# Peptides against a protein of PDB entry 8YR4, part 107

Target 1, 309 residues: chain A of PDB entry 8YR4
Amino acid sequence: PRGSPALQLVVLICLGLMGLERALNVLVPIFYRNIVNLLTEKAPWNSLAWTVTSYVFLKFLQGGGTGSTGFVSNLRTFLWIRVQQFTSRRVELLIFSHLHELSLRWHLGRRTGEVLRIADRGTSSVTGLLSYLVFNVIPTLADIIIGIIYFSMFFNAWFGLIVFLCMSLYLTLTIVVTEWRTKFRRAMNTQENATRARAVDSLLNFETVKYYNAESYEVERYREAIIKYQGLEWKSSASLVLLNQTQNLVIGLGLLAGSLLCAYFVTEQKLQVGDYVLFGTYIIQLYMPLNWFGTYYRMIQTNFIDMEN

## One batch from the design tools (peptide; made by RFdiffusion4, then SolubleMPNN)

Design b2_p17_8_s4 (from b2_p17_8, 13 letters changed)
Fold by OpenDDE base, seed 4:
Structure b2_p17_8_s4 (fold): chain B 309 residues (1-309), chain A 17 residues (1-17)
Amino acid sequence: as target 1 above (309 residues)
Amino acid sequence: DLLKQLQEKRLQEELAE
C-alpha cells in the first residue's frame, strides 16, 4: 500500500506471521517426533513434560484442521482487515472513476443498478482473488516445497521424491477435476437463479395467478424447475465427492508408500520410531489445506471470469 | 464433505458480501 507507512508495516508483520506459520508447520511434527522418541527411550518426566508443553503451545499457535483457526492465522487475518479495506476501497474508487470516464452511450445502454452490481462484483472478485492467492495458495505451495526439502535433507531422497510425486499428482488431479466440476456448478447456479426468478415472478403476479386460478399450474411449473435443479445439484455434489475421494486416494497412496518406506528404514535402524510418526503427521498436515485447494482454484477461475465480464 | 460445502458456502457468502 503506497502512502501509508502504518499499512506497510502491517503487511510486513503479516508476511512475518506467514513465515512463522511455515516454521510451525515444520516444528509441530518435529516436536511430536521428539515426544514419541522420549517416550520410547523412557526419558525423565521433566524432559518429557517440557517437550509436551512446548508441543501443545506450538499446536495452539499453528491451530488444527485447515490451520485457519490457529492463533497466528487469526492474528494475521485480524491485522489484514485494515489492508483489505484499504485495497478494496482503492479498487472500488478506481472502478468508479473508470465508470465516470466511460462514454455516455455505455451508460445509457445500462441500468444504474446493473452498473453498481458489476462494480461491486469486480471489486469483490479482485480483493477475494488476491486474498486467496496470498493467504491460501502461496502458503500451501510453500509448505509443500518446504516439506519436499525437509524430507529430502533429513530423510532419504526417496521420501522427497514420494512427497513430490504425491503432491504433484494431487495438485494436477485437483485442477483437472475442479475444472471439470466447474461446468456442473455453473449449470446448477444458472438453474438455481432461473428457479428463483420463476418463484419471484409467480409471487409478483400473485393477483393474476389468483384471477386465473392458475396456482396449481404455477406450483407444477415450480416443481419441474426444482426437479431440474436437483438433477444438476446431484451432478455438482457427486462431482465434489469424486474430487474428495480422488484427493483422498492420492494422499492415501502417498501415505502408504512413504509409511512403508519409513517402517522399512526403522527396521534397518536408519530411522527412529518417531521419524515414522513425523512422516505420517506431516503428510496429514499437508493434506488439510490441500483439501481446500480445489475450492481456491475454482474461486480464482470464477473471479477471473467475473473480472472479464 | 458437509464441512467443505459449508466452508465453500461461507467462502461464497464472504465473496458475495
Scores: peptide ipSAE 0.020, ipTM 0.594, DockQ to the pose 0.137
Fold by OpenDDE base, seed 3:
Structure b2_p17_8_s4 (fold): chain B 309 residues (1-309), chain A 17 residues (1-17)
Amino acid sequence: as target 1 above (309 residues)
Amino acid sequence: DLLKQLQEKRLQEELAE
C-alpha cells in the first residue's frame, strides 16, 4: 500500500511473522528429536525438563499442525485484517469508479442487481486470490524448499532427494487430478443451479400448477433433476476421495523410503534414534498444509475465471 | 483421521465458494 507508512510497517511485520513460522516449522521437529535423544541417553532431569518446556513453548507458537491455530499465525491474521480491509476498500472503489465511467447504454442493458453482483464477485475474487497466494501457497512452497535444504545438509543428500521426488510427484499429481476433477465440479454446480431454478420457477408459478393439478408432475420433474444432480455430486465426491487417496499414497511411499533409510543409518550409528522420529514428524508436518493445496489451486483457478468475466 | 481431513477439506471448499 503506497499511501500509508503505517500499513507498510504492518505488511513488513506480517512478512517477518511468516519468516518466524518457517523457522518454527524447522525448530519444533529438532527439539522433539532432542527430547527423544535425551530420553534414550537417560540424561539428567534438569536438561530434559528445560528441553521439554522449550519444545512445548515452540509448539504453542507454531500451533497444532495446520499452522492456522498457532499464536504466531493468529497474530499475523489479526494484524493482516487492517491490510485486507484497506485492499478490499481500494478494489471496491476502483470497480465502483469504473462502473460510473461505463456508458449509460451498458447500464440500461443490465439490471442494477447484476451490476452489483459483478462488482462483488470482482472484489472478492481479487482479494481472495491475493490472500490465498500470499498466506497459503507461497508459505507451503517455502516449507518444501526449506525441508529439502534441511534434509540435504543435516542428514544426507539421499534424504533431500527422497523429499524432492516425493513433493514434486505430490504437487504434479495434485494439479493433474485437480484439473481432471474441476470438470465434474463445474457440471455439478451447473446442474445444482438448474435444479434450483426449476424449484423456484415451480414455486413462482404455484397458481398455474394448482390450476392444472400438475403438483405430481412438478414433483416428478424435481425428483429427476435431483437424481441427475446426485449422479454428478457422486462423481465430484468420488474424485475428491481419489485425490486424497493418491496424495496419501505418495506421502506414504516417501515416508516408507525415508523411514527405512533412517532406520538403516541408525543401525550403522550414523544417525540417532531421535533423527528417525524427526524425519517422520517433519514429513507429516509438510503433509498437513499440502493436503489443502488442491483446494487452493482450484480456488485460484476459479477466481481467475471470475476475474475474466 | 482421513475422514476428518476430508470433512475439513469440504468445509474449506464450501467456505471458499
Scores: peptide ipSAE 0.025, ipTM 0.663, DockQ to the pose 0.304
Fold by OpenDDE base, seed 5:
Parts: structure tokens; sequence; C-alpha cells
Structure b2_p17_8_s4 (fold): chain B 309 residues (1-309), chain A 17 residues (1-17)
């Protein structure tokens, strides 16, 4: 926001809070590791109690991984409301100004309600895209990179490689399956609109349908349209289940490989029991936001296509 | 899964509005 130093400061604070969330994503598993190690060593109560209290406090700040209602995330979201409102208003005014610059012929050829719907879609698409990129996509990618670096530095390089391969495969398969699935979704939406249009046309022509005693014919035609829709809906839903299961399998394989390797190193006294728990906790923490990555990717693609039209 | 479907539906509703 170029015109308000106050909003620029809020943006900087929000970016700082995003950095703090990344730090918390590393610290929380570390403190949890330390608790497990202290419990294993039968450490004195005072040290254990302080570490547990610190962990719970950090966990309160972090929240639960996926867009979670942690204190830092809530504070960021609260501060961002004014920035979002400023951005939305700016985009809306730009679209409105552009609409007034368009020819009278363009306005006469379109219904005012359609023009407003295009303006609202344009505003929501831009603001939504920016929000999802900044608050969901970029942070998730950053957490993956931080994770790879952390495991490569503090664990054996094999752990960093497992995380890298697992996350790369996960992202690639998520993109490929989401692009494949988008075809079924578009077909479903087209058939839904066609089914709705038939119902509206039949109801608008109710007097004509009644005059010809064609109610049974219109109901049967609507039923056929619903059956055709449900066939496409099933394909869309089944493809979603396939995506989710594929994602689960990739994470499961990564978790299995890394957990077995951790367990082996614990038996060889190269790692502590807490390090096993850290790995599992961190992988699960990375998995939570990644479940939504396919949705974000599709939304980004749709919004870009809608902005080009 | 259900939460993902609900959010995908909400996101579609928010994109369709």
Amino acid sequence: as target 1 above (309 residues)
Amino acid sequence: DLLKQLQEKRLQEELAE
C-alpha cells in the first residue's frame, strides 16, 4: 500500500509474524524432543517442568499446523484485515473506473448484473489469489525448505534426502492428479449449469407445460439430467479420493522410511529417543498444510484463467 | 477428507459468487 505508512508498517509486522511462525515450526518439535529425552533420562522435575511449560507456550503461539488458530496466526489475520480491505477497495475502484472507460456499446450489449458479477469476481479473484499465495503456498514451501535444511544439518544427510524426495514426489503427484481431476470438475460444473437451466426454463414455462399436460415429460427429462450430473460428480469425487489416497501413500512411505532409519540409529546409540519423536512430529506437521496444496493450486489456475478473460 | 471437500465447496461457492 504505497499511500499509507501505517498500512506499510502493518504489512511489515505481518511478514515478521510469518517469519516467527516458521521459527515456531522448528522450535516446537525441538522442545518436544527435549521433553522425551528428559523423561528418558529421568531428569529432575524442575528442568522437566520448565521445558514442558515452554513447549506448551510455544505450541499456543504456533497452533496446529494447517491454517491453525495459533496466537501468532490469529494476530497476523487480525492485522491483515485492514490491508485486505484497502487492497479490495483499490481493486474494486480500478475495475469500476475501467468499466466507466468502456464504450457505451459494450454496456448496452451486457446486462448490468453481469457487469457487476464480473467486477466482483475480478476483485475476489485478485484478493483471494494474493491471500492464498502469501499465507498458504509460500509459507508451506518455506517450511519444506527449512525442514530439508534442518534435517540435513542436525541429522544424517539421508533424512534430508528422504524429506526432499517425499515432498518433491508429493507436490509433483498433487499437481499432475489435480490437473487430471480438473477435467472431470469442469464437465461436472457444465452439466450442473445445464441441469439448472433446464429446471429454470421448465418452471418459467410452467403455464405452457401445464397446458400440454407435459409435467411427467419435464420431470423425466430433469431426472435424466440429474443422472448424467451424478455420473460426472462420481468421477469428480472418486478422483478426489484417489488424490487424497495418493498423497497419504507418499507421506506414509516417507514416514516409514525415515522412522525406520531413526529407529535404527537409536538402536545404534547415534540418536536419542527424542529424535525419533521429532522426525515423526515434524513430518506430520508438514503433511497438514500439504493436504490443501491441490486446492490452492487449482484455485490459482482458475483465478489466472478468469483474470485473462 | 470431509473438511477438504467442504473447503473445496466453500472455495467454489466463493469463486462462483
Scores: peptide ipSAE 0.021, ipTM 0.611, DockQ to the pose 0.141
Fold by OpenDDE base, seed 2:
Structure b2_p17_8_s4 (fold): chain B 309 residues (1-309), chain A 17 residues (1-17)
Amino acid sequence: as target 1 above (309 residues)
Amino acid sequence: DLLKQLQEKRLQEELAE
């Protein structure tokens, strides 16, 4: 935000909080590992109680365990409201200024309500795209990279390779299946609009339908349109289930391979029991934001198309 | 799954407004 040093400071604080979230994503599994190791070693209660209290505090800051947002994420979201409002207002004013530069012939050919709706969609698309890129996509990619580096340095190169292959395959399949799903969604939306248009036309011509006693005919046509819509809706919904199941299978295979390898190294006394728990916890933690990646990717693509129009 | 459907529905509602 150019012109407000206060908003620039808020952006810097939000970036710092995003860095803190990345640090918490590494520290929380480490502290959980340490608890399991201390329990296994039958460590004194004072050391265990301090580590558990520290873990719970870090977990409160991180969130994510039960779908709850963490304190750091909530604070970031709260501070970002002012930046979003400033950005939205700036985009709205730019669009409004551009609309005033357009020809009188363009304004006479369009209803003022349609022009305002286009302006609101444009503003929402820009602000939405920025928020999803900065707060969801980039942090998720950063967490994956940090995870690969962590497992490569502190475990074995084989763990880093498993995470790399699993996450690369997951991202690739998520993109490919999401692009495939987009065709079914577009077909569904087109048929939904056509079904809605038929219902509106039938209701607007209500007097004519009553005059010809054509109510049963219009109901049957609407029923056929609904059945056709539901056939496309089923394909869209089934494709979402297929995406989720494909994602679950890839993560399940990565978790299986890495967990078996970790268990083997624990039996050889190269790793501790806590390291097994750390691997499982960290992989599940990486999976949580990735589950939404397909939705974010599609939304970003849609918002880019809506900005080009 | 239900949360994904709800988010996709909210996203469709936000794109339809």
Scores: peptide ipSAE 0.020, ipTM 0.586, DockQ to the pose 0.136

## One batch from the design tools (peptide; made by RFdiffusion4, then SolubleMPNN)

Design b2_p18_1_s1 (from b2_p18_1, 10 letters changed)
Fold by OpenDDE base, seed 1:
Structure b2_p18_1_s1 (fold): chain B 309 residues (1-309), chain A 18 residues (1-18)
Amino acid sequence: as target 1 above (309 residues)
Amino acid sequence: LLEQLLQQILNAPGERDF
């Protein structure tokens, strides 16, 4: 944010907290590995209790892997409220100033409530886009890269390759299926708006509909519009289930291949039992934010379209 | 009033599909 050094400091603190969250995503599985290894070795209670207490503290800072429930993520979200409000207000004032520079003919052709709704959509779209890029997309890509580097350096190049191929295939299929799905969602939204507009027009002309006893005709026309909407909604929802199932299959295959390879290296005494648990835990942690990646990509596309309108 | 109510129903944020 230009003009407020306090808000610039808050942005830097939020970026520092994002870096801390990335470090926690690596440290939490490592500490869980160490607990499993100490339990397997029947280590003394004092070392085990210290490692468990440290793990639980790190897990409290990280949260449930969904990002939404961890102390660091909650603190980041809390600090970001002021930055979001400043950005939203700045975009809203820029849109409002631009609306006042538009021709009188443009204002006479549009209802003030429609103009305000376009301004609110534009402001929400820009603020939403920035929030999804900074808090979801960039961190998820960073966690994947950190994961590939970690597994390549500390396990074997084969583990890094499995994670790379699995995540690359997952992201590619997510983008391709989401692009395909976006057509169904656009058709659904267009038909929803048309169905709603027809209901509004019928209700605004209520006196005319009563004068001609046309209530049954208007109800039947509204029913046909709802049936057409529901046919498009079903295609949108079915395409989402297909996306989620495809994502689940790709992660399941990656988890299977990596878990079998890890189990084999444990039987060969090249890895410990804790390393098997580390791999499974780390892959599940990578999967949690990736499940929403299709939703974020769709929201980014919608927000770009709403910003162009 | 009916236009304002209809605009409030129209401007009711359709459940943002998170």
Scores: peptide ipSAE 0.009, ipTM 0.455, DockQ to the pose 0.018
Fold by OpenDDE base, seed 4:
Structure b2_p18_1_s1 (fold): chain B 309 residues (1-309), chain A 18 residues (1-18)
Amino acid sequence: as target 1 above (309 residues)
Amino acid sequence: LLEQLLQQILNAPGERDF
């Protein structure tokens, strides 16, 4: 933000907190590994209690792997409110000034309420999209890259390859299935708007409907529109279940391949029992934010289409 | 007023499937 050194400092603190979240995503599995190794070695209670307490503290800072429930993420979100408000207000003022520079012919051809609605949608779309890209998409991609590097360096190149192939296949299938699903969602939204418009037109013409005793006919027409909507809603919802199931299968296959390979290296005494637990924990932590990646990709596509209109 | 209320109901942000 140009002109406020305080907001620039808040942005730098938020970027620092994002870096801390990436460090926590690596440290939490490492501390959990260390607990399992200390339990296996029957280590003294003092060492175990310190490691468990440190793990729980790091887990409180990280949260449940969804990235939104950790103390660091909540603090980042709280600090970002002022930056978002500044950015939103700046975009709104830029849109408003641009609207005043447009020709009188452009304004005479449009209803003022429609223009304001387009401006509000444009502002919320742009600000939302940027926030999702910066705080969800980029961090998730960074965690995948950090994971590939970590497993390649500390385990074996084969583990890094499994994670790379699994995550690349997951992202590719998520994009392809989400694009396919977007057709059903658009058809559903179009039919929802048509069903709502019919209900509104029937209620606005209430006097005419009552005059002709046509209430039963309007109810049946509305029922037919609802049934048509529900047929499209079912396709949209079933396509979401198919996406989630495809994602679960890809992660399940990656987890199976990597866990079998890890178990093999533990039997060869090249890895410890804690390293098996680390692999499983880390893959599950990568999976949690990836479930939202299809939602983020869809929001990106919708927001680009809403900006072109 | 009823058109504005109906437009508010129609323009209610559909529950973003979070």
Scores: peptide ipSAE 0.012, ipTM 0.460, DockQ to the pose 0.019
Fold by OpenDDE base, seed 5:
Structure b2_p18_1_s1 (fold): chain B 309 residues (1-309), chain A 18 residues (1-18)
Amino acid sequence: as target 1 above (309 residues)
Amino acid sequence: LLEQLLQQILNAPGERDF
């Protein structure tokens, strides 16, 4: 934010907290590994109790990863409220100023309610896009990269390769299937708008409909429009289930391959039982934010198209 | 009331796909 040193400091603190979340995403699985190893070795209660207490404290700070709100994420979100409000107000004032520079002919050709809706959509689109990029997309990509590096350095290079291939395939399929489903969603939204417009026109002409006793005819036309909408909605929803199932299969295959390899190395005494648990825990932590990646990609794509129009 | 309802219907945010 140009012009407010206080808001610039808040942004820097939020970026620092995002870095701390990335560190917690690595530390929590490590401490959980250590607990499992200490339990397996029948270690003294004092060492175990300290490690468990430290794990629970780190888990409180982390939460459940990017899909659940930990203390650090909540603190970041709280501090970001003022930055979001400043950004939103700045975008809103820029749009409002631009609307006042437009010709009287442009204002006469548009309904005032439509102009205000464009302004509100524009503000929400820009602020939403920025928030999704900074708080969801970038952190998820960072956690994947950190994961690949961690598994490549502290495990066998084969684990880093499995994570890399799994995540690359997941992201690629998510993009391709999301682009493929976007056509069904656009068709659904177009039919929804047409169905809504018909209902509005029928209700605005209520006196005429009542005068001609055409109520049953208008209800039947509305029912036909709903059935046509639901046929498109089903295609949209079925395509979403297909996306989610494809994502689940890719992660399941990666988890299977990596878990079998971990189990083999534990049997060969090259890894400890805790390392098997670490791998499973870390992959599940990566999976949770990735479920939303399709939604983020779609929102980004829609918001860019809506900004060009 | 009808104009407010119509405005609410027209301004209904498209379903946030959760």
Scores: peptide ipSAE 0.010, ipTM 0.472, DockQ to the pose 0.019
Fold by OpenDDE base, seed 2:
Structure b2_p18_1_s1 (fold): chain B 309 residues (1-309), chain A 18 residues (1-18)
Amino acid sequence: as target 1 above (309 residues)
Amino acid sequence: LLEQLLQQILNAPGERDF
């Protein structure tokens, strides 16, 4: 944000908090490994209690699991509200000033409510795109790269290769299947708009429909439009299930290959039991943000299309 | 008023359940 040193400082703090989240994503699995190793070795209670307390504190800072946001993520989100509001207001004022520069002929051909809706879509598309890129996509890609480096340095090179191949295949299939699915979603949205337009046209002309006793005809025409919509909705929903199952299969195969290799190296006394638990925990932790990646990719594409309109 | 309300309902971006 140009012109406010306070908002620039808030952006720098938010970037620092994002770096801290990346560090926590590595440290939490390491501390969990250490607990498992200390339990296996029957270590003294004082060392175990300190490691468990440290793990729980780091896990509180990180959050994670199904639906829990960590303290660091919540603090980042809270601080970012002012930056988002500044960016939104700046985009709204730029769109509004541009609308006032447009010709009277352009304004006479459009309803004021349509013009305001175009402005709101433009603002939401830009702010949405920036938020998804900076806070979801870039951090997830960074966590994958950090994971590959970590497994390549502290495990065998084979683990880094398994994670690399699994994540590369996951991302590629997610993009390809999401692009394929986008066709079904566009067809569904077009038919939804057409079905809504028919329902409203029939309701606006209710006096004419009543005069001709055409209620049964309009109901049957609306039923046919609903059946056509539901056929497209089913294709959209079934394509989502196919995406999720494909994602689960890729992660399942990567987890199987890596877990079998880890178990083998534990039997050869090259790795500890805690390292097996670390691998499983870390892969599941990488999977949680990736499950939403297809949604984020689609939202980015939608926001680009809504910004071009 | 009813036409404007119906057009607002038609033009309400359905909350895209994300």
Scores: peptide ipSAE 0.009, ipTM 0.431, DockQ to the pose 0.017

Design b2_p18_1_s2 (from b2_p18_1, 11 letters changed)
Fold by OpenDDE base, seed 1:
Structure b2_p18_1_s2 (fold): chain B 309 residues (1-309), chain A 18 residues (1-18)
Amino acid sequence: as target 1 above (309 residues)
Amino acid sequence: MLEELLQQILNAPGETLE
């Protein structure tokens, strides 16, 4: 935000909190590993109790599985409200100024209330997209890179390769299947709007429909439009199930391969029992934000196509 | 550009990202 040093400081604090979330995503599995190792070694209660208390505190800061309920995430979201409001208002004013520069012919052809509703949806969409990019997409990609580096440095290079291949395949399939699904969703939305428009036109012309006793004909045309919509809705929903199942299979195979390799290295005394638990915990932590990646990618693709036009 | 943006925003299902 150019022009407000206070908002620039808030952005810097939010970036610092994002860095802290990335550090917590590495530290929480490490402390959980250490608990499992201390339990396996039958370590003194005082050392175990301190490590458990530290883990629970770090887990409170990180939050639940999605990280969205963590203290650091909530504090970041709270601080970001002011930046979002500033950005929204700036985009709204830019759109509003641009609307005033448009020709009188453009304004006479459109309902002012519809134009405003579109502008409000546009600003909300842009600000929402920016928030998803900055706080979900970029951090998730950073956590994957940090994970690959961590497993390559502190485990065997084979673990880093498994995570790299699993996440690369997951992201690639998510993109490809999401692009394929976007066609079905667009067709569904277009047919929904056409079905709604037909219902509105029939009801606005109710006097004409009554005059010709055409009620049964209009009901049948509406039924055909609904059946066509439901056929597209089914394709959209079925394609979502296919995406989710494909994602689940890729993560399941990566988890299986890495867990078997961890178990083997533990039997060879090259890794501790805690390292097996760390791997499983870390992969599950990476999976949770990735589940939403297909939704974010679709929102990004929609909003970018919407900005180029 | 703005007209197509406007049509796409109108056609975006109003799932308010609350």
Scores: peptide ipSAE 0.000, ipTM 0.351, DockQ to the pose 0.021; fails the geometry check
Fold by OpenDDE base, seed 3:
Structure b2_p18_1_s2 (fold): chain B 309 residues (1-309), chain A 18 residues (1-18)
Amino acid sequence: as target 1 above (309 residues)
Amino acid sequence: MLEELLQQILNAPGETLE
């Protein structure tokens, strides 16, 4: 935002807080590893208590596994409200000014309610897209890259390769299955709108329906529309279950391969027991935002289509 | 948050084909 140095500073602080969240995502598993190692070694209580207190403090900053409930994430979200409001207002004013530049013929051909709905869709799509890209998609991709680098440097190249293959396969299957699923969801939404339109038309023509005693006929037409909708809803829901199960299988295979390899290196005394716990904790932590990636990808696609219309 | 963001986008007015 070129117009206010204060908002530029807030954006820079938000980017710094995003970097801190990425650092916390690496540090929290490391401190948990250190606790397990200190417990295994029967280390002095003072060292253990300090490490546990530090871990709990870092976990408070990070938050629960979704990352969205952490102190740093909440502070970032709070600071971003002003940037979002500025961006929303700027987009709304640009759309509104553009609507006033349009010809009188364009305004006479459209209902004022339709024009406002297009403006609201345009504003919500742009602001939504920006928020998803900056706060969900980019950070999740960064965490994967950081994870691959971390495991490659501190464990072995084989761990980095397992995480790389697992995450690449996960993302590819998530995209492919989400694109396939989007066809069923569009068909469901179109049939939902058609079913709703039939109900509205029947209710608007209530006097005519009463005059012809056609109530039973309209109820049967509505039932047929609901059955068609439910058939498409089932396909949409079943495709979501298939997506979630495919994702779970890929993560399960990656977790199995990496856990077996980690256990082997612990038996060879190349890694400590805490490293096994770190690997499992870190993979689960990477999985939590990825579970929603298919939802984010679909929302981005929907918002792009709503901006082109 | 994700549920609220999902609700904000799901509450983005569906295509009411008027």
Scores: peptide ipSAE 0.005, ipTM 0.374, DockQ to the pose 0.039
Fold by OpenDDE base, seed 2:
Structure b2_p18_1_s2 (fold): chain B 309 residues (1-309), chain A 18 residues (1-18)
Amino acid sequence: as target 1 above (309 residues)
Amino acid sequence: MLEELLQQILNAPGETLE
């Protein structure tokens, strides 16, 4: 944001909080490992209690339970509201000023309500795109890179390779299946618009339909349009289930391979029991934001198309 | 009333928030 030093400071604080979230994503599994190792070694209660208390505090800062947002993420979201409002207002004012520069002929050919709806969509698309890129996509990619580096340095190059192959395959399949799904979604949306247009046309011509006693005919034509729509909706929804299942299988195979390798190294006394728990916990943490990556990728593509129009 | 209802139906964003 140019012109407000206060909003620039808020952006810098939000970036610092994002860095803290990345640090928490590494520290939380490490502290959980340490708890498991201390329990295995039958360590003194004071050391265990301190490590558990520290873990719970870090977990409160991180969040990431069954849909729970962490304190750091909530604080970031709260601070970002002012930046979002400033950005939205700036885009709205730019669109509004541009609309006033357009010719009277352009305004007479379009309904004011349609123009305002295009402006609102454009503003929402820009603000949404920036939010998804900065808070979902970039952090998720950073967490993957940090994970690969961490496992390569502290475990073995084989663990880093498993995570790299798993995440690369996951991202590739997510993109490919999302692009494939986009065809079904476009077909569904086209048929939805056609079904809606038919219903609106029938209702606008209500007097004509009544004059010809054609209500049963119009209802049957609408039913046929709904059945065609539902056939496309089913393909769209089934393709989402297929995406989610494909993602689950890739993560499951990566988790299986890495867990077996970790278990083997624990039996050889090269790793501790806590390291097995660390691997499982960290892979699950990487999976959580990735589950939505396909949805974010599609939203980003849609928002780019909506900005070009 | 019917035009406003049709306009509300027409302006209901099919934002399928997936």
Scores: peptide ipSAE 0.010, ipTM 0.420, DockQ to the pose 0.018; fails the geometry check
Fold by OpenDDE base, seed 4:
Structure b2_p18_1_s2 (fold): chain B 309 residues (1-309), chain A 18 residues (1-18)
Amino acid sequence: as target 1 above (309 residues)
Amino acid sequence: MLEELLQQILNAPGETLE
């Protein structure tokens, strides 16, 4: 943000917190490995208790699990509110200024309410897209790269290759299936709007419908529109299940291949039991944000389309 | 009034929490 040194400092702090989240994503599995190794070695209680306490503290900072945000992520999100508000207001003012620079002929050809709605959509789309790229997409890609590097350096090049192939296949299939799914979602949304518009038109013309005793006819037309909507909704929902199942299968195969290889290296005394647990924990940890990547890609794609209209 | 209310309901951003 130009002109506010305080907001620039907040952005730098948020970037620092994002770096800390990446570090936590590596450290948490390492500490969990160390707990398993200490338990296997029957280490003294004091060493174990310190390592467990440190792990739980790091896990509190990281968060993770379905629906739990970490302390660092929450603090970043909280600090970012002011930056988002500044950015939103700046985009709104730029759009509003640009609207005032447009020709009178352009304004006379459009309803003021449509113009405002386009402006609000444009602002929301731009600010949403930027926040999504910076806080979800880029961090997830960074965690994958860090994971590939970590496994390649500390385990074997084969583990890095498995993670690379698994994540590349996962991302590619997520994109392809999401693009394929987008047509069903658009068709569903179009039919939803048409169904709502028909209901509104029937209710606005209530007196005319009553005059002609056409209530049964309007109800039947509405039923047909609902059935048509539900047929598209089913395709949308079924395509989501297919996406989720495809993602689950890819991660499951990657986890299987890597876990079998890790187990083999543990039997060969090249890795410890804790390293097996680390691999499984780290892959599951990578899966959690990736599950949302399809939603992220859709929001990005929708926001680009909404900017073209 | 009713038309504006209906337009507001129709224009409410459905939080598609998928």
Scores: peptide ipSAE 0.007, ipTM 0.413, DockQ to the pose 0.018

